# Peptides against a protein of PDB entry 8YR4: the designs that were tried, part 184

Target 1, 309 residues: chain A of PDB entry 8YR4
Amino acid sequence: PRGSPALQLVVLICLGLMGLERALNVLVPIFYRNIVNLLTEKAPWNSLAWTVTSYVFLKFLQGGGTGSTGFVSNLRTFLWIRVQQFTSRRVELLIFSHLHELSLRWHLGRRTGEVLRIADRGTSSVTGLLSYLVFNVIPTLADIIIGIIYFSMFFNAWFGLIVFLCMSLYLTLTIVVTEWRTKFRRAMNTQENATRARAVDSLLNFETVKYYNAESYEVERYREAIIKYQGLEWKSSASLVLLNQTQNLVIGLGLLAGSLLCAYFVTEQKLQVGDYVLFGTYIIQLYMPLNWFGTYYRMIQTNFIDMEN

## One batch from the design tools (peptide; made by RFdiffusion4, then SolubleMPNN)

Design b2_p24_8_s3 (from b2_p24_8, 14 letters changed)
Fold by OpenDDE base, seed 1:
Structure b2_p24_8_s3 (fold): chain B 309 residues (1-309), chain A 24 residues (1-24)
Amino acid sequence: as target 1 above (309 residues)
Amino acid sequence: TLENELSPQQEFDNLQQKIKELEE
């Protein structure tokens, strides 16, 4: 971003965080290998516990890989909000200024495109919702139940309890934080619609704006509306980062408790090294679809509200 | 949660593309 040294520093930090993500992608498998080796060699509990704790910490920083939100990814996303907003505002103002220079023909074509876009948002929402319920929400809940039953039957009852508590807390916090976040999203959408309505009104009256040489005044009013919108957008986006980080913390705590307990049972020769690998893999597998649960819940809630109006 | 909502940027890029297609 030209003209803001603070935003340039944020870009450099985000690039550094992207480099850290690449380092974590190598380190996490190495530490996991080291745990498996220490379990196989029957290493002392202190060395094993430190290596497990270090692995879980690195996994918390990384997240679950592609489609998961680790701490580093959340921090990058949070810092990038201001860079995105600066870029979007600059491009929106450039287009709005250019649209005032364009001919009447372009304004007629845009109205047709906006009506089509409003129609497409309405029809895709209901069919999409049913598909998300049937193909994502129900299977994810089934996988959690199957996981609890599996760990309760084939492992100690304590493992089933850890998975149950972790997933129940995850789902509850996802719902509560998503409902809280919906207020920020509604405020953002209301201000977006108001900003868009102002832009459309200014462009419909472009002849009057040109007659009074008021183009600079309309651009400044639009800039102020965008700044107000971006203040609400930041709250929405920051609340999403908070949701993702809360989810990551809950799974991280479940992974820590279960991995330490599993490692302990392997040291007591009650479980095999393969059981440790199974537990870690299964928890990560359950985590991947759960990252989308808040999106599905929000979509369900939005469509219910749109049916009541 | 990844919001599958087209970022305002992608909606804007799609609008820019439609503008270019109308200028051609």
Scores: peptide ipSAE 0.025, ipTM 0.514, DockQ to the pose 0.141
Fold by OpenDDE base, seed 2:
Parts: sequence; C-alpha cells; structure tokens
Structure b2_p24_8_s3 (fold): chain B 309 residues (1-309), chain A 24 residues (1-24)
Amino acid sequence: as target 1 above (309 residues)
Amino acid sequence: TLENELSPQQEFDNLQQKIKELEE
C-alpha cells in the first residue's frame, strides 16, 4: 500500500505476527514435551504447574492446532482488514474506471447470461443446508457427547464436567455471538448490493456519462459507496475476529483447567502420564471441528433467512 | 469459525467473477 505509511506499518506488523506464529508452532510442541518429561520425572508441582500454564498460554496464542483461531492469528486478521479494504477499493476503482473506458464492448455482451442463474440458487441452498446438518453439525455434536461420556466414565467425573462446561459455553457463545454478527452481515450485504447496483446503473448509462464527460464524477461516487460498504464490512470482519477470539479463550480456559487437574492427578499417582497426553490430544481433537461450527451455524441461519424471504 | 476468508486471491477472483458476471 504505497499511499499510507500507517498501512505500511500495519503490513510490517502483520509480517512480524506471521513470524511469531511460526515460532509458536515450534514452541508449543516443545513445551508439551517438557510437560511429559516433568510428569515422567515426578517433578515438583510448582515447576509442573508453571510449565503447564506456559504451555496453555502459548497454545492460546497459537490456537487450535493450525493457528487459524489463535490470538496472534486473530490479531493479524484484524489488522489486515484495513489493508485488504485498501487493496480491494483500489482494484474496484481501477476496474470501474477501465469499464467506463471499455463500456461499449461490455454492454454488448451482457444480454444473455442473467436468466439462467436464478433457478440454481434455490435448490442448492436447501441441499447444502441438509448436507451441512447431516455431515458436519450432527457429527460434531456427537463427538462432543461421546467425549463427555468418555471422560466421565474413564476419567474422574471432574474431567467430564470441565469438558461439558467448556463445550457448552463454547457452543452457547458461538450461537449468541453469531446471531449478534448477523446484524452486521445483513447491513454489509445490503450495502454491497446497493453499491453493485450503483455501479451497474452507471455502466448501463455509460453513453450518457461519456457524453457529459462525467467519468471522474461517477468514479468518485463509486468510491464513496465503496467507503460506506467497507465501513460495514469492517464491522462484519471485526465481529468475526471477536467470535474466533472468544472461542479461543473458552477452549484455552478449558484446556488450562483440565490440564492442570490432569497434571495434579498424575502427581498424585491417580492418573498416568499417558492420560495427560490423552486429555490434551482429545480436547484439541474436539476443538478442530468446533472451529467450523460457527460457519455452519451462520450458513444454516443464512439459508433459513433466504428461505423465509 | 473459519469463515472462508476468501483469500485475497479468492476475493479478487470473486470480484473478477462478479465483474465477469456483470460483463456477461
């Protein structure tokens, strides 16, 4: 972004955060190994607790295995929104100005394509919704229930409770925050459609625009519409980052509580080192599908709204 | 929630597709 030194600084910060994500991807496994070693050596509780806490903190920064929902990733995504918007706006304005120059050729092509697209949208949405319910949502819920039952039967009841509370809170917050986000998404989509319609109308009237040499005026009007859209898009995208960070925090707290409790029971010789490894692995395994749950819920909600209208 | 953050490329491709769909 050559036009704003502030955006250049944001790009540099984002690159630095990407480097930090790579460091976390190495550090997290190292700290996990260190926990296993300390458990094996029957190290004092204080050293173990510090190492577990440090691991969970690093895991919170990294996120759910891939780092896609980690604090560092969320911060990067949040900062990148403005850079993306600047780039998008610049591209859109360049294309729009070029389409005004090429306008005669553009108008001749448009007549044939519009009719076919309406029919395919309705059937695909319902089938897609059912597929998401059956193949993604139901299995994810089943895996959570199986996990709670497993930990309740084979671990101490406290582990089952931690998993239950963590997953219930995760699901509840995912739903609530997703419903809250729907307002911002609807506003964004409405403004996107209005901005698109304005661009189409300007391009449809290109002969008039060219006759009055009003190309620069239409470009400026389109820029203003994009800026208004991007203000709503930012709210939508920032609300997504907030959702992801909230999810990451809930899982981080569950992982912390369960990992500390597991480590404690291993020190008391009630559990084995393998049980600690199992718990951490299983929680991460449950978290991976849950990262998509908000997407599925949103898709379900969008498709229901689109069916009611 | 991994929304498909359309990669900048997929957003660009969707923009190009929206433009192509405006051109069609």
Scores: peptide ipSAE 0.024, ipTM 0.545, DockQ to the pose 0.122
Fold by OpenDDE base, seed 3:
Structure b2_p24_8_s3 (fold): chain B 309 residues (1-309), chain A 24 residues (1-24)
Amino acid sequence: as target 1 above (309 residues)
Amino acid sequence: TLENELSPQQEFDNLQQKIKELEE
């Protein structure tokens, strides 16, 4: 935001908080590992109590690992409200000024309500796209990269390779299945709009329908349209279940391979019991935001299509 | 999760229902 140094400072603070959230995503599993190791070693209560208190404090700052529930994420979201409002208002004013520069024929041909609806869709689309890209997609990709680097440096290179292959396969399958699902969703939305239009046309022509005693015919045609819609809705919903199961299977296989390898290295005394727990908790922590990646990808695609129209 | 589409769709359906309730 070029016009307010205060809003620029808020953006910098939000970027700093995003960096802190990435650091917390590494530190929380490390502190949890340390607790498990201290419990296994029967360490003195003072060291254990300090590590547990530090872990709980870090976990409060991080939240559930979803990137939405932690104190740092909530503070970031709160501070970002003013930046979002400034950006939205700027886009609304740009659209409004551009609409006033458009020819009188455009204003007479498009109802002012449609223009406002296009403006609201445009502002919501741009603001939504920026929010989802900056606060959900980019941080999730950063956490994966940080995870691969962390496991490659502090564990055996095989762990970094397992995480890399698992996450690459997960992302690739998520994109491919989401693109496949987008066809079903577009067909569903088109049939929904056609079903709604038919209902509206039947209601607007109610006097004509009543005059011809065609009520039963219009009801049957509407029923056929609903059945066709529900068949497409079922395909959309079933494809979502297939996406979720595919994602769960890929993460399950990665978790299995990595957990077996970690258990093997613990039996060889190359890793501690806490390192086994760290791997499992870190993979689950990476999985939580990735479950939404298909939704974010779809929202990005929808918003791009809405910007091209 | 199934909630990932139901929540935006429920929000969209709730928004469409609110728009419909404002147009009536």
Scores: peptide ipSAE 0.023, ipTM 0.547, DockQ to the pose 0.216; fails the geometry check
Fold by OpenDDE base, seed 5:
Structure b2_p24_8_s3 (fold): chain B 309 residues (1-309), chain A 24 residues (1-24)
Amino acid sequence: as target 1 above (309 residues)
Amino acid sequence: TLENELSPQQEFDNLQQKIKELEE
């Protein structure tokens, strides 16, 4: 984007954060290996606890890997909102301006094709999300319950309590923050619809707009409507980053508490090194699909509201 | 992430609105 030095700086910061994500992807496995080696060598608790704490901090920055939202990824996503909005607005204005240069006949033919394309996307997306809900959300909830039972029976009761508290807090905060976000999303959708209606009305009245040479005026009105929309979109997208970061924090605290406790019990020879690996792997496996739980909760909630009306 | 895209419902609502705006 050549026109805004501020947005160019944001792009450079985002590229720097992407570089940091790559460094974390190398460091996290190294620190994890070092923990396993220190546990095997029966290293002093102070060295082990420092290495575990450092690992969990790096894991909090990274997130759960591909598809999880770590702090660095959330910060990148947050900063990228303005870059995406600038790019979207520029594309929308270029399309809208180009549409005013085309004949009315091209407009009528394109509307049918655009509607069909949005129809196919909407139906495919709904079907895909329903399938994902059934095949990923329900199994993940089952895996959480199985995990709590497993850790309570085969580990010390404190592990089952940590997983229970972590997952209960995660689910509760996901619901509460998702409900809080719904107002921002509704306001965004209403303004999107109003912005689209304005574009459609301008394009239906294309002959009148062309007769008065008012194309530049209609483009400026559309630009103002997009800026208003993007103010609401930013609130929606920023609230999503807040949700993802809250989720990452809760899982990070659960991982820290459980990993320190597991490492302590391994040093006391009550657990094996394999049990430490099991706990860390299981918590990370639970975290990966849970990132989408807020999306699915919202989809369920909206479908229920639409069925009651 | 799928959440940053229009929810399928927003895409569907946006579609229904575009269909309605074409029938008018």
Scores: peptide ipSAE 0.022, ipTM 0.514, DockQ to the pose 0.037; fails the geometry check

Design b2_p24_8_s4 (from b2_p24_8, 14 letters changed)
Fold by OpenDDE base, seed 5:
Structure b2_p24_8_s4 (fold): chain B 309 residues (1-309), chain A 24 residues (1-24)
Amino acid sequence: as target 1 above (309 residues)
Amino acid sequence: VESLEEKPEEEFKKLQEQIRQLEK
């Protein structure tokens, strides 16, 4: 971004965060190994608790095995919104300006069939998403229930309670934040449609715009519409990052509580080292599909609203 | 996670980029 030193700094910070994410991908397995070794050696509780807490903190920064939902990834995504918006706006204004210059050729070459095909791809993608939702939501809920039952029966009632509270809080916050986000998304889509309509109307009336030499005026009006859209887009995208971070925090707290409790019971010889590994692995496996649950809930809600109309 | 929410916006951006490539 040649025009804004602030955006250049944001790009450098994002690159630094990408480097940190790579470091976390190495450190997290190392700390996990160290926990397993300390448990095997029957190390003192203070050393073990410090290593477990450090591991969970690093895992919170990393997120899931894909890194897509960790604090570092969320921070990177949040900071990148403005960089993406700047680039998008620049491309859109260049296209719009060029379309006004080439307006006669664009109107003559207008493949009405390609615009229709994009609309049809949108609708077909929604139908494919519905099937994907059913095949991912139901198994995820089943895995949570199975996990609660398993931990309650084979570990201790305390583990089942931690998983139950963690997942209940996760689902509740996911729903509440998703409903809140839906308002921002609707406002964004309405403004996007209005901005697009303005661009199309300006291009359809290109002869009049050219006759009055009003091209610069139409570009300025389009820029203002894009800035207004990007203000709403930022709220939508920032609210998504907030959802992901809230989800990451809830899972992080569940992982912390459960991992400390597992480590304690292993030190008391009530659980084995393998049980600690099982708990951590299972919670991380539950976390991966749950990251999409907000998207799933919204898609279900949208389809219900579209069926009632 | 890039929510499947951005698919229409990404498709629109891809369309804009395709239009830009057709104009070259």
Scores: peptide ipSAE 0.023, ipTM 0.533, DockQ to the pose 0.191; fails the geometry check
Fold by OpenDDE base, seed 3:
Structure b2_p24_8_s4 (fold): chain B 309 residues (1-309), chain A 24 residues (1-24)
Amino acid sequence: as target 1 above (309 residues)
Amino acid sequence: VESLEEKPEEEFKKLQEQIRQLEK
């Protein structure tokens, strides 16, 4: 935002908070490792209590599971509201100005409600795309890269390779299966719109339907449309379960390979028991946002198509 | 886990409620 130094400062603070989230994603597993090692060594209560308190504080900042509910993420989202509103308003004004520059013939050929709906879709698609890229996709990819570097440097090159292969396979299968699912989703949405249009048309023309005693015919036609919709909805939902299960299997195989390798190195006294727990915790932590990656990819693809229309 | 799209039943209920508000 070029015109407001205050909004520029808020953007810089949000970027700083995003960097802090990446640091927390590394530190939380490290502190959890340290707790397990201190418990194993039967360390003094004062050292253990300090490390546990520090871990709980870092976990409060990071949040649970997906990290989306953490204090830092919530603070970032709160601060970003003003930036999003400024960006949305700027896009709306640009679209509105562009619509006024369009030929009178374009305006006369389209209903005002359709023009407004195109403007709203254009604004939502641009702001949504930017938000998903900056706050979900890029951070998730950054966390994967940081994870590969961390495991390669502090454990062994074999751990970095396992994480790299697991995450590369996960992302590739997520994209391929999501593109395959997009066909089922488009067919479902088309049939949903057709079913809704028939219901609305039948309800708006209820007097005509009553006049012809066609109520039974319209009900049967609506039932057939619902059955056809439910058949497409089932394919969409079943394909989602298949995606989630495929993702779970890939992460499960990566977790198995890495956990066995950690256990082996702990038996050789090259790693500590806490390092085994760190690996498992870190992989599960990477998995949580990756579960939504297919959704983000689909939303990006949909929003890109909505920007071309 | 993709969010299951809002069930068409809830959108249909919202649409019926909107139509019912337009008939008033």
Scores: peptide ipSAE 0.026, ipTM 0.521, DockQ to the pose 0.096
Fold by OpenDDE base, seed 4:
Structure b2_p24_8_s4 (fold): chain B 309 residues (1-309), chain A 24 residues (1-24)
Amino acid sequence: as target 1 above (309 residues)
Amino acid sequence: VESLEEKPEEEFKKLQEQIRQLEK
């Protein structure tokens, strides 16, 4: 935000809070590991109580792994409202200024409501895209990289490799299947618009339909359009289930491979029982934001298409 | 979980409610 040092400070604070979220994503599993190890070792109550209290405090800051319920995430979202409003207003004013520079012929050929809808879509698309990139995509990629580094440094290199392969395969399949699904979604939306247009046209021409006693014919045509829509909706929904199941399978295989390897190293006394719990907790924690990655990718792709038009 | 599609059902319900408000 050029011109407001206060908003620049808020952006820096939000970036600092994002860094804190990344640190919490590492610390929470570590403290949970430490609790399990202290319980296994029958450690003194004072050490256990301090570690549990610290864990609960860190978990309050992080939230339930959905990102949306943590104190740090909520504080970031709250502080970002003013930055988003400033950015939105700036984009809206730029679009509005550009619309005023367009030729009179361009304005005479378009209804004011269509022009406003283009302006609103453009503003929403830019602001949404920036928010998704900065607050969802980049942090998720950072958490994956941090996870790979953490497991490579503090566990055996095999754990880092499993996480790397699992996350790389997950991201690749998410992109490929999401691009494949986009065809079904576009076909569904096109048929939805056609079905809606037919219903509106039939209702606007109600007197003519009634005059020709064509009510049964219009109902049957509408039924055929609905059946065609439902066939496309089913393909869209089934493709979503396939995406979710593919994602779940990849994470499940990564969790299985890593959990078996961790259990093996615990039996060889190379790792502690808490390290097994850490691995499972950390993988599940990485999985939660990744479940939304397909949604973010689709939204980014849609917003780019809406900005080019 | 791609829940951020406003279900076409909710847009259709909003449209039906708008039509129902215009018929009153």
Scores: peptide ipSAE 0.023, ipTM 0.516, DockQ to the pose 0.131
Fold by OpenDDE base, seed 2:
Structure b2_p24_8_s4 (fold): chain B 309 residues (1-309), chain A 24 residues (1-24)
Amino acid sequence: as target 1 above (309 residues)
Amino acid sequence: VESLEEKPEEEFKKLQEQIRQLEK
C-alpha cells in the first residue's frame, strides 16, 4: 500500500506477528516438554507452577493448537482488516473504472444473468451446510459430555467441574457473542447488496454514462458506497476477532486452572505424570471443534431466520 | 473461527478473478 505510511507500518507489524507465531509454535512444545520433565524429576512446586503458568500464557498467545484463534493471530487478523479493505477497494475501483472504459461489445457479449446466477449458487449450499452442522455440532456436544463424565469418574471431581464450567462458559459466550455479531453481519450484507446493485446498475447503463462522460462521477459514487460497506465490514470482522479472542481466553483459563490442579496432584502423588499429559491433550482436543461452533451456530441461526421469512 | 464469512469474499474474489481473466 504505497499511499499510506500508516498501512505500511501495519503490514510490518503483521509480518512481525507472523514471525512471533512461528516462534510460539516452537516454544509451546518446549515448555510442555519442560513441564513433563519437571514432573518426572519431582521438582519443587514453585518452579513447576511458574513453568505451567508460562506454558499456558504461551498457549494463549498461540491459540490452543489451531493457530487461527490465538491472541497473536487475532491481533494480526484485526490489524490486517484495514490493509485488506484498502487493497479490496483499490481493486474494485480499478475493475469498475476499466469496465466503463471497455467497449459496448464487451458489455453486450456478457450476459449479466450469469454474474447474477453465480451469486444465487451461494444460497443452495446453505441446505448442505445444515446437514454438515448437525453432523458436527451433535458430536462436539457429545464429546464435551463424555469428557466431563470421564474427568469426573477417573480424575478428582474438581477436574470434571473445571471442564464443565469451562465448556459451559465457552458455549454460552459463543452463543451470546454470535447473536450480538449477527446484527453487524446483517448490516454488512445489506450494504454489500446495495453496493453491488449500484455497480450493476451503473454498468448496465454504461452507454448513458459514456454519453455524458460521467465515468469519473460513477467511480466516485461507487467509492463512497465501498467506504460505507467497509465501515460495516470492519465492525463484522472486528466482532469476529472479539469472538475468537473471548473463546481463546475461556479455554486459556480452563487450561490454566486444570493444568495447575493436575500439576499439584502429581506433586502429591495422587495422579501420575501421564494424567497431566492426558488432561492437557484432552482439553486441546475438545477445543479444536469448538472453534467452529460459532460458525455453526451462526449458520443455523441464519437458516432459521431465512425459513421464518 | 468463522471462516465461512470468507466464502462470500472468496466468491467475490473468484468473480473478480473471472472478470480479470475475461479482461485478458
Scores: peptide ipSAE 0.023, ipTM 0.514, DockQ to the pose 0.170

